# Designs tried in a protein design run: peptides against a protein of PDB entry 3S8F. Part 108

Target 1, 157 residues: chain A of PDB entry 3S8F
Amino acid sequence: VLTLFVAVPSLMTAFTVAASLEFAGRLRGGRGLFGWIRALPWDNPAFVAPVLGLLGFIPGGAGGIVNASFTLDYVVHNTAWVPGHFHLQVASLVTLTAMGSLYWLLPNLTGKPISDAQRRLGLAVVWLWFLGMMIMAVGLHWAGLLNVPRRAYIAQV
Target 2, 166 residues: chain B of PDB entry 3S8F
Amino acid sequence: DEHKAHKAILAYEKGWLAFSLAMLFVFIALIAYTLATHTAGVIPAGKLERVDPTTVRQEGPWADPAQAVVQTGPNQYTVYVLAFAFGYQPNPIEVPQGAEIVFKITSPDVIHGFHVEGTNINVEVLPGEVSTVRYTFKRPGEYRIICNQYCGLGHQNMFGTIVVKE

## One batch from the design tools (peptide; made by RFdiffusion4, then SolubleMPNN)

Design b2_p15_3_s1 (from b2_p15_3, 9 letters changed)
Fold by OpenDDE base, seed 2:
Structure b2_p15_3_s1 (fold): chain B 157 residues (1-157), chain C 166 residues (1-166), chain A 15 residues (1-15)
Amino acid sequence: as target 1 above (157 residues)
Amino acid sequence: as target 2 above (166 residues)
Amino acid sequence: MLEYFLSVYAKLLSL
């Protein structure tokens, strides 16, 4: 019940954020249905990280609804599916948001801007992190659907 | 300017909210599709049953592993399984191929998992409750029981075996 | 393809 209760507000929040991003992109000169996306500051790890986190949160959120379904939970419960879900939610969204937040927070607190090298490294880190998490998550979800158990070193397949 | 910007933001929000609702229905549809196209081979077979975990080893149908497999009808069996730290009893569990098996699983100590490799049997076992799972083994052989719920220091080594005989 | 993926993935996780 709790999961389903938070699902709708979470969706509303997520899409409100998306609306803000669209507005920001259009203010930055983006036009058309998708042009606003390109106009967003993809050169800033403080922006890229949480956005990638949000992207990872989409399948994770959907999975949350699945996990909250009694019948479907029977299939996925205590399988690799569950860690896959967590890695999308925590290791992707939360972690990437934290990373992005640091790229914003530290320069503001110290008064020292990040160097270009640090910026580029940051971009590499968050993109690689996201990629790795997506690969891991897909693998875990797939394995989970094949009934690979959680918290065990052996598997059905 | 600020007011105009605010109104513009609201317009985008409305659009995205509409999209969000559409996506919600898509997700529901996907769940429905999954449920409609996939059938669970294992369904909980029983109502909520309770047992005293402090006496389950000494009294009742779980007390004697030698009597754990009970024929309840033609080609129907009930197997009373204990999941404990750190193993299962009886071990092995011997059942005939093609028979309808009702597993009645409980724990005398802590929460365990009961995950049968090669099957979709996957339940948590709670002390004080009886987990009921119905399954028919179509193929003979050995099926490993895995604990997929952390239950202590020996969790990783907690295994059992179901032997399905022809 | 799935089996191959899982095999590779398992190997990577075991490192």
Scores: peptide ipSAE 0.018, ipTM 0.738, DockQ to the pose 0.044
Fold by OpenDDE base, seed 5:
Structure b2_p15_3_s1 (fold): chain B 157 residues (1-157), chain C 166 residues (1-166), chain A 15 residues (1-15)
Amino acid sequence: as target 1 above (157 residues)
Amino acid sequence: as target 2 above (166 residues)
Amino acid sequence: MLEYFLSVYAKLLSL
């Protein structure tokens, strides 16, 4: 009930953020249906990290609705599906947002910008983290659909 | 400038709202597909049934494991199962192939899981509540029951067996 | 379980 209650406001927020990103991208010279995406500051880990987190949060949010649905939850409850959902929501969105926040916060607190090497390393870390999380999350969701149990070390499949 | 920016943002928001609606239908379709393909073979009961966990071992249909399997029809059985720390009773549970089995599962102690491998049977078992699930075993053999809800130090070793006879 | 996860990952990587 609570999940469904907050689902609509959350979706509105998500699409508002997307609209803001499109506007920003177009202000930066992006044109066309997708050109604005290319114009966003993908060279900044403080930007890339939370955006990747948001991307991971999309299927996670959909999964939240599944988990909150009585009939659908019966299929996925206490299977590997659930930790897959958690890893998208917490280990992807929250963690990447935290990482991105640090890339913004630390330079501001110290008064020193990050070096180019640190920037590049940050980008690598964020992208690798996202990639790993997506692989794991997809695997867990798939395993869950195949009835692999949660909180058990053994599975038939 | 602020007014112009506001109008521009609203235009993009309208576009994304339209996209949102489209995605909603996609998600509904995916949910429907998942439901249709992964729920076959198990029918959960919506009826709430209560039992006293403090006396369930001493009296009632769960008290005697030897009488746990009750034939209710020519090809229908009710099985009264206890999930406890750390195992299941009866163990093994013996049922015939092709019969409709109604599992009535409860716990005398803490919350447990009842996950039957090779089936879609997967329910939580709460003390004071009776979980009901209906299933028909089409294949003979042994089916392992796994506890998938943490229930204490012996959780990882909590297993049962359903033996389906020809 | 580990073997299963590895197999799933392998399949995903092959897509």
Scores: peptide ipSAE 0.018, ipTM 0.750, DockQ to the pose 0.047
Fold by OpenDDE base, seed 3:
Structure b2_p15_3_s1 (fold): chain B 157 residues (1-157), chain C 166 residues (1-166), chain A 15 residues (1-15)
Amino acid sequence: as target 1 above (157 residues)
Amino acid sequence: as target 2 above (166 residues)
Amino acid sequence: MLEYFLSVYAKLLSL
């Protein structure tokens, strides 16, 4: 039980970010329970990418609690479940945040705004990346529960 | 204006923090529920047992593969298994169907995996430590042992076999 | 176990 308290700082950080998003959405004219979400700048890949990363981090964080649990970890350890968790935490959250950061950084470094075509391409890239990561992550978690081993090229299923 | 914005942010943060704490309790409850309802799949870990990896091949219960399978009681066996670069000893491991098997697994060299297909046996094997797993094979046949911990150039080819006899 | 996992997952996603 004490081990699970390690999740407290992470949850505090995550929900602080969520609070910031709600505040930002409401400042942009969003109202009601979900109106603030729609008001966020979904046309900007620099915004969309890290937000998609955060969405992927939710199941990843839940998986982190599972992996940190001694008895539950016995079931998933060194199975395909583990790389599934990593692809949510690193290949989704971290990578998408990095991608989004580039969409902000490059225009600032060059002094040139991105074109509309580049913006649309950027949106396509981050959404496709997220979709691919979610498909792969779900597949890996599923395979892990079916006892597919990690670091092996062969499996019974 | 800045003060007003700060106050608003704090209000949202307080709400989300309360939600965060609630979710923490939900996660703990879900884990507790899972453990209470799904205990059959958990193999209890034994006490920490140590062995000298430098002598394990020369003396003791792991030294002779012909004596690796020891009957400890009626329909009960202990199997002393070495995981090494790059294989398992003994290989094959022969055990009777329906018998309670206690695997005592260690390594003389590096960390390996011991994953038995078709079973819930899945443990890491550390030099100097003995991994203990208890299992009863209900179906006769061959069960493949897979190394699921990278151990070197031959890792991908490191397989063993458990033969369950009728 | 998979069905249970999916159920828990669905519940978490619905939050």
Scores: peptide ipSAE 0.016, ipTM 0.763, DockQ to the pose 0.082
Fold by OpenDDE base, seed 1:
Formats: structure tokens, C-alpha cells, sequence
Structure b2_p15_3_s1 (fold): chain B 157 residues (1-157), chain C 166 residues (1-166), chain A 15 residues (1-15)
């Protein structure tokens, strides 16, 4: 149980970001309990990418708590569950944040704004990446729960 | 304006922090619930037992694969298993159906895995440590042992077999 | 296995 307290700093960090998003959405005219979400700049890949990363990080973070639990880790340790967790944390959050950062950084460094075509392509890329990552992650977690071993090319199931 | 903005930000932060703490308690509660309802599915870890990986092949209960399966009581056995690069010893491991088997697993070289298909046996094997797992095979047949911890170039081919006899 | 995966996935999506 004490191990779960390690999640506190991570949760604090994650939800402070969420707080910032809510504030930003409300500043952009969003109203109500969830209306602020729609008001966020979903037309900007520099914004969408890291936000999608955060969304993927939610189940990943929950999985982190599971993985850190002595009793629950017994079920999932060294199964496909673990790489599923990694892909959510690294290939989703970190990678999408990097993608988003590039969409901000490159125009800033070059002084040239991205074209509308580039913007639309960027949106397509990050959404497709996110979708594919979620499908794969769910599959890996599912396989892990079925006791498919990690680092093995063969399994009973 | 700055003061109002600051106050608003703090309010949102407090709300989300409260939510985060609530979620933490939910997770703790879920763990507690799992422990309370699914204790039978968790194999308790034994005490940490140490061995010298440099001598484990030469002396002791792991030295002779022919003596690896030891009957310790009525319908109770201890099996001394070595996980090494790249296989298991003994191989196959032969045990009777319905018997309580205590696996004592260690490694003479590097870290390996000991994952038995069709069972909940899944432990890492560290040189210098003895992994202890207790299991009763209810069904006769062959159970494959899979190394699920990277141990070198031959890792992917590292398999063993447990044969459960009627 | 694929069919089972899809069935499980569908169930999860229905939640």
C-alpha cells in the first residue's frame, strides 16, 4: 500500500496540466463542466499531439500503479502487459509530445508558418498514431492478462 | 486581472488535486478489494534464500539433475531447478499429478525467467538467489517452461518442459 | 486468437 504513494507526484503533475487545459479552454469561451474541452485548439497539431499523449498516459498511469503493486504485479509481471504499459507511456505520451513540440518548434526556428496542408497532415498523423497506439496497447494488455509472456515468440494462447 | 487569474488558476488546481487524491484512494481501494477477494490466486513469496552461483553446479541440491526431484512428504515434492544459458535443468522435470510441488529455482550465470504455460507460475531467477514457487498440477501432460527475461543470444530458444504424470 | 481479441476489445469498447 505504501508503494502507491509514489503515484502522488505523478498524479499531481498530470492533473495540474489538466487544470491548465481547463483554464485555457474556459478562456477560449468554453462553458459548463465539459464545454471547455471543445473550446481547446483541436485544429493545431502542436496542441493535439501532447494532449493525446496525456490521454494515453491515463491508462498507462493506472497500469503503473498496478505494476508497482506487489500483489497485482504478480499477475502481470513479465507478460505482454508490461510492454503495453511502456507503449502508452513512451510511444504515446513522450513520442506525441515530441511530435507536438516539433510542430511548434520548427515554425518558430525557421520563421515560416506551417501551411494549411501541413497542418492537416500533422493532425492526421497524430490522430492515426494515437489510434494505432491505443489499439496496440489494449491488445498487449489483453494478451498480458491472458498470461502471454514478455520476450517470447511463442505462447499457449 | 492578474489577481483574478491567479485565484482562478488556484481554484482549478485545487479541484484537480482533489480529484487526483480521490483517484489514488480509489486505486488503493481496488487493490484492497482484490486482495480480499482473490487471495487464493496469489502465491505467497517465500523468504529470501541465497546461494553461491559459482558453486551451485558443483555442490548442493542443484548439482545433480538426477536428484533434483526430492520427495519431502506424502504427495509433496521439492524440485531443484537450474535456469542457465540457455535451458533448464532438469529437463524434463517429471512430477506426479496432484502432488504439491515446491520449485526451488536458481541460476549459475545470468538472470532468467521461469514462466510455466497453463499455470500462474512466473518468476524471475537471479544468480545468488533462490526463487521458491509452490504449485499443484491438477492435469497431467506437458507444460512448457519459457524464459521471459532476456539472458543473451540464445534467449528466444530457452525452453524447458514439465511432465506431469498420472 | 484474433477473434477472441476482437470480441474482448468490442466488450471493452462497450463499457
Amino acid sequence: as target 1 above (157 residues)
Amino acid sequence: as target 2 above (166 residues)
Amino acid sequence: MLEYFLSVYAKLLSL
Scores: peptide ipSAE 0.018, ipTM 0.780, DockQ to the pose 0.056

Design b2_p15_3_s2 (from b2_p15_3, 9 letters changed)
Fold by OpenDDE base, seed 2:
Structure b2_p15_3_s2 (fold): chain B 157 residues (1-157), chain C 166 residues (1-166), chain A 15 residues (1-15)
Amino acid sequence: as target 1 above (157 residues)
Amino acid sequence: as target 2 above (166 residues)
Amino acid sequence: MLEEFLLVYALLLSL
């Protein structure tokens, strides 16, 4: 009940953020159904990181609903599915948002802008992190559906 | 200008809301598909049953491992299983192939897991409560029971075996 | 919009 209760405000927030991103992209000259996405500042790790976190949060949020379902919980409970969900929510959304925040915060605190090399490195880190998390999350969810248990060093598969 | 901007953002919000509703149906369909393909064979059965964890080892159906397997009908059995730190009783659990088995599982100490490899049997076992799972083993052989709930220093070594005989 | 969200909420709670 609590999970589903939190899910609704979270969805509302997600849609509002998405609408804001579309509006911002269009203000930056993006046109068409998807042109606004390209117009967003993808060269800034402070932007890319939290956006990728939000993208990872979508399947994670869906998984949260699954975990809260009485019938589906019998399938996924205490399997590798659960860690998969956690890694999408915490290691993707929260971590990437924190990373993005640092790329904004540090220049402001030090008074020094990040160099181009630092910017490129930051982009590489964020994208590689996201890719790794997606691979791991897919693997864990797949293993969970195959009934691989969590908190065990051995499994049937 | 502010009014125009407001109307524009509302239009985007409506679009995203419509998309979200569409995705909701997709998710429901995916859930239904997953349920249909992965829930075969295990139906949670039974009313909430309570037991005294302090006496469960001394008296009642869990007290004697030799009497743990009870035939309740033609090709139907009830198996009274204890999950404890750090193992299962009886061990091994011997049941016939093709028989309908009702597992009645409880704990005398702390919370444990009861995960049977090769099956969809996966339940938590709470002291003072009886977990009930119904399953029919179609293939003979050995099925390992794994504890998937942390229960102490010996958790990683807590295993049992179900032997399904022809 | 609130009504639509409430509807979605009700659907989710019915799962």
Scores: peptide ipSAE 0.013, ipTM 0.736, DockQ to the pose 0.047
Fold by OpenDDE base, seed 1:
Structure b2_p15_3_s2 (fold): chain B 157 residues (1-157), chain C 166 residues (1-166), chain A 15 residues (1-15)
Amino acid sequence: as target 1 above (157 residues)
Amino acid sequence: as target 2 above (166 residues)
Amino acid sequence: MLEEFLLVYALLLSL
């Protein structure tokens, strides 16, 4: 039980970011409990990428709590569950944040805005990346729960 | 108005912090529920036992694979297993069906895995430590042991077999 | 464990 308190700072950070998103969405005219989400700039890959990363980080964070639990970790440790967790945390959040940062940084460094074509391509890239990561992550977590071992090319199931 | 904006931000932050704490309690509750309903699926960790990895091959219960399976009582056995680069000994491990088996697993070299397919046996094996796992095989047959911890160039080929006899 | 995972996953998605 005590190990679960390690998650508190991470949760605080994550939900502080969520609070910032809600505030931003409401400033952009979003109303209601969820209407602020639609008001966010979903046409900007520099915004969409890190937000999708955050969405992937939610189940990943929950998995982190599981992995940190002595009793539950016994079930999932060194199974396909673990790389599933890693891909959500690193290949989703970190990678998408980096991708999003580039969409912001490069135009600012060069002084040239991205074209509409580049913007649309960027959106496609980050959404496809996210979708692929979610499919893979769900598959890995499922396989892990079926006791598929990590770092092995064969399994009974 | 900076003051109004600050107040609004704080309100949102407080709300989301409350939500975060609520979610934490949900996760704790889930863990508690899992423990309450699935305790039989979790093998409690035993007392930490230490060995010298530099001598474990020369002396002690792991030194002779022919003496690795020790009957400790009626339908009770202890099996002393070495995980090494790149295999297991004894191999195969032969045990009776329906017997309570206590595996004592250690390594003379690097960290290995001990994952037995078709079972809930899945432990890391550390040099200098003895991993203890208790299991009863209900079905006869062959169970593959898989190394699920990277241990070198031959890691992917590191397998063992447990043969459960009728 | 699969059932618990699916339950948690569904819960998180419903949020």
Scores: peptide ipSAE 0.021, ipTM 0.792, DockQ to the pose 0.079
Fold by OpenDDE base, seed 5:
Structure b2_p15_3_s2 (fold): chain B 157 residues (1-157), chain C 166 residues (1-166), chain A 15 residues (1-15)
Amino acid sequence: as target 1 above (157 residues)
Amino acid sequence: as target 2 above (166 residues)
Amino acid sequence: MLEEFLLVYALLLSL
């Protein structure tokens, strides 16, 4: 009940953020249906990290609805599916948002801009983190659908 | 300038709201697909039944493991199972192949899991409640029972066995 | 260095 209650506001927020990104991208010279995406500041880890987090949150959010469904929960409950959902929501969205926040907040608070090397390293970190989380999440969801139990060191498959 | 920017943002929001509506239908479709492809044979929850966890070991159908398997019909059995820290009783659970088995599972102590490997049996077992699961084993052999709900230091070693006889 | 450390620590604690 709670999940479904917050689902609509969360979706509205997500798409509002997307609208803001489109506007920003178009202000930066992006044109067409997808050109605005390319115009976004993908060279800034403070931008990339939370955006990647949001991307991971999309399937995670869908999974939340699945988990909240009485009928669908019979399939996924207490399987590896659930950890997969958590890792998308917490280890991806929350963590990447935190990482991105650091890349923005620390330079602003200290007055010391990040070096180019630090920027590049930051980009590598957030992309690798995202990639790893996606691999793990897909694996966990898949394992869950194959009835691999949660909180067990053994599995049928 | 601020007004123009605001108006522009609103225009994009309208577009994304339309997209959001479309995506809602996509999500519903995906849920429906998942339901159709992965929920075949799901065992529905039974009626809520309660029991006193403090006396369940001493009196009633769970008290004697030797009497835990009760034939209720020519090809029907009820099995009264206790999930406890840290194991199951009876263990092994012996049932015939092809018979309809009604598991009545409860706990005398803490919350446990009852996940039968190789089957779709996967329920939480709460003290004071009786979980009812109906299943028919089509293949003979041994089926491992796994606790998939953390129940203490011995959780990882909490296993049982169902032996399905020909 | 101390300020940076404290900032990072505070941010981590805020999670």
Scores: peptide ipSAE 0.014, ipTM 0.751, DockQ to the pose 0.015
Fold by OpenDDE base, seed 4:
Structure b2_p15_3_s2 (fold): chain B 157 residues (1-157), chain C 166 residues (1-166), chain A 15 residues (1-15)
Amino acid sequence: as target 1 above (157 residues)
Amino acid sequence: as target 2 above (166 residues)
Amino acid sequence: MLEEFLLVYALLLSL
C-alpha cells in the first residue's frame, strides 16, 4: 500500500506537466484533439530536449511502479530490466532536461543567441540521443523479461 | 488570466490521468503476462528468517556441504546454499528431477546474487538473512548459477552449478 | 496488489 502511494505525486506531476503543455499548445493556436502538439515550439532544442525526456519518462515511471511492487519486482529484479529503467530515468529524462536547460541557459548567460546552425545541430543531437536511448531501453527491458541477468557478461536466454 | 489558465489546465488533467493510468495498467498487464508464462514453479517466501553470518560456516545446516541437501519428504528436499566471495556451496548442487526443492540461501560475507539460468530463480543473498525459494526442476541437466549482485573483484567469475538427475 | 492499485486509482480520482 505504502509503495504505491509514492506513485501519486509522480502521476500528479505528470498530469500537470502534460496539461500545461496542452494549454501552451492551444495558446499557440493549436486546435482539436492533437493539434496543440503540432503548435508547440519543436524548432527549439531547449524545448524539445526536456519534452523528449518526459516522453521517455512515461514508460520509465510505469516501470518504476512495477519495480517497487513486490510481486512484479520479483520477476524483473537484478535483470536487464533494471538498467533499462535507469536509462529512461537518468540517461533520458535527467540528461535531456540538462541538455535542454543548457540550450536555454547559455544564450542567456552569454548574451549571444545561438546561430541557426547551432539550433539545427542541437535538434539533431537531442533527437538522436532520444532515439538511441529508446532503442537501448526497449532492448534492455525485453532482455530483462527474457530473464537476462544484470551485471553478467555472459548469460543464457 | 492566471485563473483561466488554471481552469483550462485542470480540465485536461482528467484525460491525462486516464491515459497515464491506462498506460500503467498496460505495462502491469504485460509484466503480469510474463509472470504467468515464465514464473511457473517459483514461489517466493515472504517469511523473514535471520542467521548469524559470522558462525554460519561453523555450525548449523550450512556448515557441511555434504549435508546441504536434506530430504524432508518423499519428493521434497531442502538445500542449504552458501553464496560467498567468490562461489557457491555446495557446488555442484545435486537434486532429483521432479522433486520440490526448497533453497535456503545465505551469505557469510557480503551481498551476492543467486540467479539460476534456465529458471526464474533470482534472489539476492544478504548476510544475516536467509533467502527461501521453492522450485521444481522438470528437466534433467545442468543449470548454471550466476551472481547478479556486485560482490567484489571476482564478481564476474562467480558461478555455480545445479545438477538435476533423473 | 490489485487492491493497492485500486486504492491509488481511487485516491487519484478523489483529487
Scores: peptide ipSAE 0.012, ipTM 0.760, DockQ to the pose 0.039

